# Designs tried in a protein design run: peptides against a protein of PDB entry 3V4L. Part 82

Target 1, 386 residues: chain A of PDB entry 3V4L
Amino acid sequence: GQPLAKDKVALLIGNMSYWEHPKLKAPLVDVYELTNLLRQLDFKVVSLLDLTEYEMCNAVDEFLLLLDKGVYGLLYYAGHGYENFGNSFMVPVDAPNPYRSENCLCVQNILKLMQEKETGLNVFLLDMCRKRNDYDDTIPILDALKVTANIVFGYATCQGAEAFEIQHSGLANGIFMKFLKDRLLEDKKITVLLDEVAEDMGKCHLTKGRQALEIRSSLSEKRALTDPVQGAPCSAEALVRNLQWAKAHELPESMCLKFQCGVHIQLGFAAEFSNVMIIYTSIVHKPPEIIMCDAYVTDFPLDLDIDPKHANKGTPEETGSYLVSKDLPKHCLYTRLSSLQKLKEHLIFTVCLSYQYSGLEDTVEEKQEVNVGKPLIAKLDMHRGL

## One batch from the design tools (peptide; aimed at target 1 F164)

Design b2_p27_4 (made by RFdiffusion4)
Pose (drawn by RFdiffusion4):
Parts: sequence; C-alpha cells; structure tokens
Structure b2_p27_4 (pose): chain A 386 residues (1-386), chain P 27 residues (1-27)
Amino acid sequence: as target 1 above (386 residues)
Amino acid sequence: SLVSRNGLSPRTEPPEPPSTWDLPSVD
C-alpha cells in the first residue's frame, strides 16, 4: 500500500570553475537550492562545488558508504557533460582540452555500485549537456545492469542536445532547476512528477526546441521522494549511517580569542556547502590604551589555495558566497573557504591583529595561531589510506 | 543571457593574474 524508505540520501555536485573549459555560474545557485528542497523531504544531503576527477570519485565513495538495502539514493550533477555510445559523462574541473572518458566519471559506473548496495530507489538528475565528444576514442564496454526496477533518470536535455542556464548578472539560474524547484516537493510518484516538470519546461520560451527534459525509468513501484523514512532507526547498522552523515557536517565552535594586549576577537563560522565554510572576525573588546586595531586572517593551508580577494571582506557577498548579510551576523570581516575537500592536514591559520597605542605612531602586530580541526567534509578523510 | 553548459569548446578567457595580500606596515 504505502512504499517506505529505509533512508533518503542525496549527493549533489556543481562544477563551475573549469580549468580548460568555459566557466559556468548557475551550478552554485542550483546546488544550494536543491539541498534546501531535498532537506525538506528529509534527505541526508551532501553538497559539493568545483570537484576534480579525483575529488569527484571520493564524493561518490562517501555517498555509496551512506547507502544500504532500502535506502533511496539520489544523484544531482550540474556542470559539463557529454554522451558517447550510450554513456553519460560528467566532466570534472581539472579536465583537459581535449578530454576523454578516462578524464570523466561515467554515470553508469555509479549506478552499478548503487545496485550492489540494494538501494530501494536510484534517482539521477543530470543537469548537463548531452552531445558527442568527437575526441573520445574509448568505449568503456561496461557490464550489464541487474534488473532492479527502481532506476529513474531526469536528464535536463535529450541525447545530442544542450542544457541551458540563464546567466543574468545577479544570481544566474539553470533551466532544469527553474522548472524543477517549483514542483519537487509534490507527493507524486518520481516518474509522474518528472513528467509534469517536462510539461511546464515546454512552456519555456528561452529554451523551446533547443532543450527538453528526458525521462528514462524502470521503476515499477509507486515510490516518491516524499515517501517516509522507517521511523525509529534502532538498528546498529542504521546508527553507523547517521554517525557517518553527522561526521561531514560538523562546524567549528564560535570561539572568542584573547590577546596579550587585552583585545578580544570573536571568531564565527558559517556553512554554505559541505565543501564551503565562511569565517568571520568581530573585535568584541579592546582596552582603553588601544583605539586603532584591525583583525585579519592569514596563513591558510596551501592545499586550500585561498585567494586574498576572497578573504577579509566587509560583507559575505564580496567573498563570492551565496549567503547574504541577513543570514550572517552583521559588521565582521567575512572570509570564504571553499575547497575543503583539498584539506588533508588540520585547519590552522593565524588571526593577525594590527593595532596602535594612544599617543604613538608605531603599528604593533600580534599574530595568534588557530586550529579548527577538520571542518565539515574535511572530517570524512577523503584522502585516507595508501 | 542564455548559455549552454556545453564543455566541448576551449576556454577563451585568459587566467587572471594572482592577487597579493594587502598587509599593514609594521614598526
């Protein structure tokens, strides 16, 4: 009568800043939006931006680790894609020009690994172009799929076609997400809902005849993204899964820093994506003997490759964050730490204090080191092992 | 503007030069 979910897990990857290929803009916004919608449907969500080939492989491994028998698994990719010989490929940021299947992730490979885990539902939302990579000489000769009647595809466009994004100077949105976001929360069967999305997508003027939604499904059960999760987890296997999930969305505690000069610096942290964290520095207290002082953050792990133009900015928007000043506490210095999947080490940076005493010209510099461990996805140790 | 997510074309924009930290003078 009623179909049930052992758990609902989602992996969302949004690639924008390609090294050898045109940079995209809507992936960040679409990924942010799909996480919020999928969380309302009670999904364990992993949100990641600008992954290399190696990094993309690890995200799939962490996602597969969160899937077991009866778990609804969902994969959303927004970025560059190509389709050769019946296979869909997601292109990582590190991809060369020209690129091949070896440089890319085959969705079919990911699907087989999910079937090996006995998942109740396999939903794929591929918000990418589907043309031929004429430079791709290799044909993967992949093994046949087990007939499991739970595979669902939400291709943003058809084979040989292109998926489009509206790059309006402001926010920038994807076409598939414009029509998906208004309908995703419905209690319809996943295939029915995706077809209703395909109708509204045809009413699109910007994309008519260039992009149409393609649905491929084997699903023989009235399964939906709104189906409930098996109430009390109470199983030992179910507990290990909730820990593995919580292990990736840990944020450092908002600490207060005391300086030898009697100045207090409040250090705050905000989550944007599992890959993205925002630090803010507020000067909470200073003694009367000091009037002039500015707190600034430096000496980040070189693995992160933090650009100076994204750090120590008056507002979060100036760092490139999707989060706005109404979401983040007012008046601090905001700094954006994207690319946490690059952190093998522990997070250590210096909160540097530049200050002046009453009646003196000289400028005094008090550096204090801060170790915040492995925030968010860095805690998963994606680089672990030999 | 409407933009394709077609990745089969090479990047036409050159990479921007590295930025530097704006640090205060001490002493």

Design b2_p27_4_s1 (made by RFdiffusion4, then SolubleMPNN; from b2_p27_4, 10 letters changed)
Fold by OpenDDE base, seed 1:
Structure b2_p27_4_s1 (fold): chain B 386 residues (1-386), chain A 27 residues (1-27)
Amino acid sequence: as target 1 above (386 residues)
Amino acid sequence: MVVSMDGNKPRTEPDPPPSTWDLPKVK
């Protein structure tokens, strides 16, 4: 019979906004496009951008809580990375320069923990460099991995090689994701699919002699990312997993705010990633006596590091949101919250209405506080150790 | 331009300013 997954769970991490390292661009597009593809494959996807070491550890721990016997686990990482002695290290955004293994997440340690969950399939897609880090002389003593015959690594590059992104004037994929996305939906054994991606990359003149996909697999079964999820979630564990995933993707409900002047504001929310939300405001009703009015959002929790200069933009793109702009209402003011994983409390903020009456020169302000609870990933309390 | 994702590699070129990125046409 066709293999069945008990469930399918993916963690996608894209690190770009490094503090002490060169900033990347491709991980934004790559995580977004891969999220949409894996959702079409019935994966429960958590997508996270720009994580610190602590936040990456917690994201992995929460991912491991979603894993269980016969579940398909997929970890994708796009960012800086290195490989020492066959161990792959993912570099957090807060990593010092130079970074070392003590500042990074070891993929083989994550694999060990995934094997303890008795998963049906473990897929690692690593869109990072695999060069040796000469600043890290640590030889990880890894415990012997169990022989589970269900592991697949897709490395964007060969051992000791660099991975590359395509920087243009616009958004572009990394080289790996550019080819992976064209085949990811194919009903093929995951190792066969990745081999075809490797062939496609090998035909590209940009990658020839610079980057080649490496596949490492112990996968003895014909498992595909297209494998159907086994039945209705009849187990308590499957219900818990569904509830946990749903919590991490619950947007605040759209609100209609009514001001004393008679202006009505629509407040809406959109998810770009599990830790990135766009707030948008629109004026839906204005009394005729009010000639001009704007609705600004302000007074965000300090944990979110919201720069007011980047808030309340006339376009999603001016906030740095390029991917979801087509799905957003037009003629709003937009604010991008890019670090929802940092939110310890409820998301409380102020909607400030600035308006002018006909025949008065002075602007009037009305304010309304809004509490939307914990949106998206903030419901998982990734901070439970602080 | 093809740019390395090697964090330890000195970038010799300044990061191009955040230009108005043309959206990839989702086909």
Scores: peptide ipSAE 0.315, ipTM 0.664, DockQ to the pose 0.272
OpenDDE base, seeds 2, 3, 4, 5: peptide ipSAE 0.295, 0.302, 0.269, 0.260; ipTM 0.652, 0.654, 0.632, 0.622

Design b2_p27_4_s2 (made by RFdiffusion4, then SolubleMPNN; from b2_p27_4, 12 letters changed)
Fold by OpenDDE base, seed 3:
Structure b2_p27_4_s2 (fold): chain B 386 residues (1-386), chain A 27 residues (1-27)
Amino acid sequence: as target 1 above (386 residues)
Amino acid sequence: MVVSMDGNVPRTEPDPPPSVWDKPKVK
């Protein structure tokens, strides 16, 4: 019969805003585009940008809670990384310079934990460098992996080589994602799909002799990312998994706020990633005696590190939101919350209406506090223990 | 331009002046 997945779950991590290392650009676009493709493949996708070591560990733990017998697990990582002794290390944004294995997540340790869940398929897509880190002399003592015959690694580059991104004016993919995205929806065995991606990348003049895709697989079965999910979640475990994923993706409802002056604003919310949300405000009703009015958001929780200079922009792009701008309403003020994983409490903030009456020179302000609970990934409480 | 994703490159850019919002790096 056709292979069936019990469920399909993906964790996508894009690290670009490094504290002590060169900043990257491609992980933003790569995680976003891959999220949209995997959603079309009926994956439950958690997409996270710019994670610390602790936040990466918690993201992996939450991902492992979504895994069970016969579930397809996919981990994608784009960022800095290295390979020592055939072990792949993902570098968190807070990693020191130089970074070592003690500051990084070992992919083979994650694979071991996925094998303990009796998963139906384990896919790793690693868009990082595979150079040796000469500052790390640690020989990892890894436990022997189980023989599960269901493992696929897609490495963006060869052993000892660099991965590359395209820097152009505007949004650009990493080299790996540029070719992967064109094939990802094909109903093919995942190793055949990745081999076609390797051939397409091999034709690229930009990467010839610099970067080549490497496929490492033990996959004995004809499994594809297109494999259908087994019908309605009838098990208690499948229901719990669906509820856990749904919590991590629940947006606040849009609100209509009414001010004493008779101005009405619409407050709306959009997800860019599981840890990135856009807030937008629009004036939906204004009395004719009010000549000018704007609705600003302010007084965010200190844990979110929101710079007021980057809040309340006239375009999504001025906030750094280039990807979801087409799906947002026009003529709003926009604010990007990029670190929702840091939120320990409810998201409480102030909506400040600044307005002017006809024939008065002075601006008037009215304020309303808004509590939207824990949005998106903040519901998982990834910081429980700090 | 094609740019390497290698993190082992020494940071050559001076640190931007600490934002008032930059949590003090506990050294």
Scores: peptide ipSAE 0.347, ipTM 0.697, DockQ to the pose 0.305
OpenDDE base, seeds 1, 2, 4, 5: peptide ipSAE 0.330, 0.326, 0.325, 0.327; ipTM 0.682, 0.672, 0.678, 0.677

Design b2_p27_4_s3 (made by RFdiffusion4, then SolubleMPNN; from b2_p27_4, 9 letters changed)
Fold by OpenDDE base, seed 1:
Structure b2_p27_4_s3 (fold): chain B 386 residues (1-386), chain A 27 residues (1-27)
Amino acid sequence: as target 1 above (386 residues)
Amino acid sequence: MVVSMDGNKPRTEPPAPPSTWDLPVVK
């Protein structure tokens, strides 16, 4: 019969905004496009941008809680990385320069923990460099992996080689995701799909002699990303998994705020990623005696590092939100919250209405505090343990 | 511009000219 997945879970990490390393651009587009494709494949997707070491560890721990017997687990990473002694290291955004294994997440450690969950399939898609890090002489003593015959690695590049992105003035995929996205929905064994992606990449003049896809697999069964999820969750663990995923993707409800001057504001929320939310405000009613009015959001929790200069923009693109801008209402003010994983408390902020009456020179302000609880990934309390 | 994802590599190479990758407009 066709293989069945008990469930399908993916963790996607895109690190771009490095503190001590060259900033990347492609992981934004790559994580977003891969999220949409994996959702069409009935994956429960957690998509995270710009994680610290601690936040990456917690994201992996939460991902491992979603894994169980016969579940398909997919880990995608796009960012800086290296490979020492056949061990792959993902570099967090807060990693020092130079980074070492003590500052990075070892993929083979994650694989060991995934094997303990008795997963049906383990897929790693690693869009990172595989050069040796000569600043890290650590030989990790890893326990021997179990022979599970269900492991697939898709490396964006060969052993000892670099992976590349193409930086232009516009949005662009990384080299790996450019070819992967065109085939990801195909009903093929995952190793066959990746082999076709390798051939497509090999035809590209930009990658020839610079980057080639490497496939490492022990997969003995004909498993595909298209494999159907086994029906309604029958186990307590499957119910918990579904609830945890749903909790991590719950947006605040849209709100209508009424001010004393008679202005009505619509406050809306959109998810760009599991840790990235857009807040938007619009004037939905204005008394005729009010000639001008604007609705600003301010007084965010300090843990979110919101620069007021990047808040309350006339377009989503001015916030750095290029991907969801077509799905947002027009003629709003937009604010991008890009670090929801840092939120320890409820998201409380102020909506400030600034307005002017006809025939008065002075602006008037009214303020309302808004509590939206813990949005998206902030509901998982990834900081439990600091 | 092709940019290495090697974090330890100094960004010494000047930006290679933009190749127009037409993003497929998802219709």
Scores: peptide ipSAE 0.167, ipTM 0.571, DockQ to the pose 0.254
OpenDDE base, seeds 2, 3, 4, 5: peptide ipSAE 0.139, 0.130, 0.162, 0.141; ipTM 0.564, 0.577, 0.579, 0.558; seed 5 fails the geometry check

Design b2_p27_4_s4 (made by RFdiffusion4, then SolubleMPNN; from b2_p27_4, 11 letters changed)
Fold by OpenDDE base, seed 5:
Structure b2_p27_4_s4 (fold): chain B 386 residues (1-386), chain A 27 residues (1-27)
Amino acid sequence: as target 1 above (386 residues)
Amino acid sequence: MLVSMDGNVPRTEPKEAPSKWKLPKVK
């Protein structure tokens, strides 16, 4: 028969906004497009941008809680990285310069923990450099991995080589994701699918002799990302996984705010990633005696580090949101909340209405406080040590 | 243009644009 997954879970991490290292661009598009493809494959996807070391550890720990016997686990990482002595290290955004193994997440440690869960398939997609870090001579003493025939590594580049992104005036994929996305939905054994992606990269004149996909696999079974999930979630553990995933993806409900002047504002919310949300405001009713009327959001929690200069923009793109702008209502003011993983408390903010009456020169202000609870990933309290 | 995703590039100190290209004022 066709293989069945007990469930399918994916963690996608895209690190771009490094403190002490060159900034990247491709991980934004790559995590977004891969999220949409894996959702079509019935994966429970957590998508996270710009994580610190501590936030990456907590994201991996929460991901490991979703894993169990016969579950398919997929980890995607796009960012800075290195490979020393066959160990792959993912670099957090707060990593010092130079970074070392003590500042990074070792993929082989994550694999060990995934093997303890008796997963049905472990897929690692590593869109990072595999060059040796000469500032780190530490040989990790890893415990012996269990002998399992369910591991697949897709490395965006070959051993000791660099991975590349396409920098142009617009948004572009990384080299690996550019080819992976065209095949990811194919009903093929995952190693056959990745081999076809490797051939497509090898035919491209831009990548030929610069970047080559490496596949490392112990996979003895015909497992595919298209393999159906085994039935309705009948186990208590499957219900817990579904609830935990749903909790991390709950948006606040859209609100209609009514001001004393008779202005009505629609407040809406959209997810760009599990840790990135857009707030949008629109004036849905204005009395005829009000000639000018602007609605803006302010007084965000300090943990979110929101620069007011980037809030209340006339377009999603002016906030740095280029991916979801087509799905957003038009004629709003937009505010992008990145870093929802830092939110310790409820998201409380102020909606301020500034308006002018016909025949009065003075601007009037009205304010309403809004509490939307913990949106998206903020419900997992990733700022707390487990 | 292809750009490497290698983070371990030594910070090339921004080459101070050599301030010495003050064109000599022709007297």
Scores: peptide ipSAE 0.340, ipTM 0.698, DockQ to the pose 0.230
OpenDDE base, seeds 1, 2, 3, 4: peptide ipSAE 0.351, 0.338, 0.351, 0.331; ipTM 0.706, 0.695, 0.701, 0.690; seeds 1, 3 fail the geometry check

Design b2_p27_5 (made by RFdiffusion4)
Pose (drawn by RFdiffusion4):
Structure b2_p27_5 (pose): chain A 386 residues (1-386), chain P 27 residues (1-27)
Amino acid sequence: as target 1 above (386 residues)
Amino acid sequence: DEEEEELLEEQKELEEELGIELVSRAA
């Protein structure tokens, strides 16, 4: 009568800043939006931006670790894609020009690994182009799929076609997400809902005859993304899964820093994606003997490769964050730490204080080191092992 | 082919009026 979910887990990857290929813009916005919608459908969501081939493989491994028998598994990719010999490929940021299947992730490979975990539902939303990579000589000769009647595909475009994004100077949106976001929360069967999305997508003037939604499904059960999760977890296996999920969305505590000169610096942290964190520095207290002072953040782990133009900015928007000044506490210095999947080490940076005393010209520098551990996805240790 | 060219011209005109860029996610 009523189809049930043991759990609902989603992996969303949005690649924009390609090294050898045109950079995209809508992936960040689309990924942010799909996480919020999928969380309203009670999904354990992993949101990640600008992953290399190696990094993309680890995100799949962490996602597979969160899937067991009866778990609804969902994969959303927005970035560069190509389709050769019946296989779909997602292109990582580190991809060379020209690139091959070896450089890329085959979706079919990911699907087989999910079937090995006995998942109740396998939903794939591929928001990518589907043309031939004429340079790809290799044909993977993949093993046949087990007939499981729970595979669902939401291709943003058809084979040999292109998926489009509207790069309006402001926000920038993807076409598949413009028509998906208004319908995703419906209690319809996943295949029916995706078809209703394909109808509204045909009413699109910007993409008519260039992009159409393609649905491929084996699903023989009235399963939906709104189906309920098996109430009380109470199983030992169910508990290990909730810990593994909470292990990735831990944010440092908003700490207060005391300086030898009697100045207080409030240090705040904000989550944007599992891969993205925002730090802000507010000068909370200073003694009367000091009037002039600015707090600035430096000495980040070189693995993160933090550009100076994204750090110590008056507002969060100036750092490139999707989060806005109404979401983040007002008046601090905001700094954006993207690329946490690059952190093998523990997070250590210096909160540097440049200040001046009453009646003196000289400028005094007081540096204080801060260790915030492994924030968010860095806690998963994706680089662990030999 | 002629109907496809006309449709692409109409879409480009609309993009110019809206001041937007439609971008493929093709590499």

Design b2_p27_5_s1 (made by RFdiffusion4, then SolubleMPNN; from b2_p27_5, 7 letters changed)
Fold by OpenDDE base, seed 1:
Structure b2_p27_5_s1 (fold): chain B 386 residues (1-386), chain A 27 residues (1-27)
Amino acid sequence: as target 1 above (386 residues)
Amino acid sequence: MEEEEKLEEERKKLEEELGIELVSMAP
């Protein structure tokens, strides 16, 4: 019969905004595009940008809690990385310069933990460089992996080689994602799909001789990313998994705020990623006596590190939100919260209404505090280990 | 060497024609 997945779960990490290393651009678009494709494949997707070492560890732990017997697990990583002695290391944004294995996440350790869950399929898509780190001489003593014939690695580049991004008009895509996205929805064995992606990369004059996909697989069964999820959750664990994922993707409800002057504000929320949310405000009613009226958001929790200079923009793009701008309402003020994983408490902030009456020179201000609870990934309490 | 140089010239020409830049993700 056709293979069935008990469920399908993906963790996507894109690291760009390194503290001590060159900044990347491609992971933003690549994580977004892959998220949308995997959602069409009925994956439960957690998408995270710009994680510290601690935040990456917690994201992997939460991902492993979503895995169980016969579940398909997919890990995608885009960012800096290295390969020493056949072990792949993902570099967090807070990694020192130079970084070592103790500052990084070992993919083979994650694979070991996934094998302990008795997963139906383990897919790793690693969009990172595979050069040796000469500053790290540590040979990790990895325990022998179980012989499971259900592992697939797609490496964006060959061993000892660099991965590249294509920059155009201020946006970038990774070379790997550029070709992967065109085939990802095909109903093919995952190793066959990746082999076709490798052929496409090899035919392209831009990528030929610069970057080549490496496929490493033990997959003995005909497993595809298109494999249907098994029907109604038969186990308590499957119900818990569905509830945990749903909590991590719950947006705050839109609110209508009424001010004493008679102005009404619509406050709305949109998810760009599991840890990135756009807040938008719009004037939905204004008395005719009020000539000018603006609704600003302010007083965010300090854990979010929101610069007021980047808040309350006239366009989503001015906040750095280039991907979801088409789905947002027009004629708002926009604020991008890019670090929701750092939120320990409820998201409480102030909506400040600034307005002017006809024939008065002075601007009047009214304020309302808003509590929206824990949005998106902030519900997983990724900080519980401190 | 000659074939690799030729491939790199063709790549540079394609980058210019498309208005794109290939940037290494190496640190």
Scores: peptide ipSAE 0.336, ipTM 0.804, DockQ to the pose 0.781
OpenDDE base, seeds 2, 3, 4, 5: peptide ipSAE 0.320, 0.323, 0.310, 0.326; ipTM 0.788, 0.790, 0.783, 0.798

Design b2_p27_5_s2 (made by RFdiffusion4, then SolubleMPNN; from b2_p27_5, 11 letters changed)
Fold by OpenDDE base, seed 5:
Structure b2_p27_5_s2 (fold): chain B 386 residues (1-386), chain A 27 residues (1-27)
Amino acid sequence: as target 1 above (386 residues)
Amino acid sequence: AEEEAKLAAEQEKLLKELGIELVSFAP
């Protein structure tokens, strides 16, 4: 018969904005494109950008809580990384220079924990360098992995080699994602799909001899990313998993704010990633006696590190949002919240209306406080242990 | 070695013609 997944869960991490290391660009587009494809494959996807060590550990722990017997687990990582003694290390954005294994997440430790969940399939897609870190002589004492015959590694590059991004016109894509995205929706065994991606990458004159896909697999069964999810959630665990995922993806409802002057503002919310939200404001009604008015958002929680110079932009692109701009309403002011994982409390902020009456020289201000609760990933309280 | 050097030179020429930069994920 066709193989069935009990459920399908993916964690995607893209690290770009390193503190002590070169900044990357490709993880932004690559995590976004992969998120959209995996959603079409009925995966429950958590997509996170720019995580610290502590935030990465918590994201992995929350991902492991969604795993259970016969569930398909997929971990994607794009960012800096290294490989020592066949162990892959993902580098957090707060990692020191030089970094060591104690500052990084070991993929083989995550695999061990996934095997304890009795998963139906474990897929790792690692878009990072595989060079040795000469500053780290630590040999991880990994406990022996169980023989589960359900593991697939897709390494963006071969052992001891670098992974690359293609930068063009200010956008960047990882070489691996460029070829993976064209085949990811195919109804094929995952190892066959990745082998075809490796062939496509090997035909590219730009990457030949610089980067080659390595597939490492123990997969004994025919499993595909297209495998259907087993029907309606009949177990309590499946209901909990569905509720936990839904919480991490719940946007605030759009609001119509009414000011005393008779101006009406539409306040809206859009998700770029599980930890990245865009707030937008528009004037939907203006009395004729008001000649000019603008609606600014301000007074955000300090935990979000929002620079006011990057808030209230006339375009999504001026906020650093290039991907979702087509789906956003036009003629708004836009603010991008890029660190929702840091939010400890409810998202409370002020909407400030600045306006001028016909025949008055002075600008008038009205303010309204807005509480939207915990948006997106902030519902998981990833910082509860600090 | 000579074939590798020739391939690298052809790749650099093609990258320049396309206006593409390859950036490593190495720190």
Scores: peptide ipSAE 0.299, ipTM 0.776, DockQ to the pose 0.863
OpenDDE base, seeds 1, 2, 3, 4: peptide ipSAE 0.298, 0.279, 0.278, 0.256; ipTM 0.782, 0.760, 0.671, 0.657

Design b2_p27_5_s3 (made by RFdiffusion4, then SolubleMPNN; from b2_p27_5, 11 letters changed)
Fold by OpenDDE base, seed 1:
Structure b2_p27_5_s3 (fold): chain B 386 residues (1-386), chain A 27 residues (1-27)
Amino acid sequence: as target 1 above (386 residues)
Amino acid sequence: AEEEKKLEEEIEKLLKELGIELVSMAP
């Protein structure tokens, strides 16, 4: 019969805003595109941008809690990385220069932990360089992996080689994701799908001699990303997994704020990633005696590190939101919260209404505090150890 | 090999003229 997945879970990490290393651009678009495709494949997707070492460890731990016997696990990483002695290391955004294995996450350690969960399939998609780090002479003593015959690695590049991004008009895509996205929805064994992606990459003159896909697999069964999820949650564990994932993806409900002057503001929320949310404000009612009226959001928690210069923009793009801008309502003020993983408390902020009456030169301000609880990934308390 | 290298250089030049750049993800 067709193989069934007990469930399908994916963790996607895109690191681009490095502190001590060159900034990347491709991870933003690549994580977003892959998230949308994996959701069409009935994956529970957690998508995270710009994680510190601590935040990456916590994201992996939370991902491992969603894994169980017969669950399909997929880890995608786009960012800086290296390979020493056949071990792949993902570089966090706060990694020092030079970085070492002690500052990075070892993919083979994550694989070991996934094997302990008795997963049905383990897929690693590593969109990073595979050059040796000459500053790290540490030979990781990894315990022997179990023979599970359910492992697939897709490396964006060959051993000792670089991965590349294509930059155009301020946007970028990774070379690997450019070819992967065109085939990802195909009902094929995952190793066959990746082999076809490798052929497509090999036919491209841009990548010929610069980047080639490497596939490592022990997959003995015909498993595909298209494999159907086993029907109604037959176990308490499946119900818990569904509830945990749903909790991590719950947006605040839109609300209507009423000010004393008679202005009504709609406050809305949109998810760009599991740790990135757009807040938007719109004036839905204005008394005719008010000639000018703007609704600003301010007084955010300090943990979010929100620069006021990037808040309350007339377009989503001016906030750095290029991906979800088409799905947002028009004629709002927009604010992008890009680090929701850092939120320790409830998201409390102020809506400030600035307005002017006809025939009065002075601006009047009214303020309302808004508490939206813990949005999205902030519900998982990824900071419990800090 | 020389023709292939010339063709690669021409492709790189054309891409640069189109504002397309291939950038290494190496640190």
Scores: peptide ipSAE 0.352, ipTM 0.763, DockQ to the pose 0.680
OpenDDE base, seeds 2, 3, 4, 5: peptide ipSAE 0.335, 0.341, 0.325, 0.350; ipTM 0.753, 0.759, 0.752, 0.763

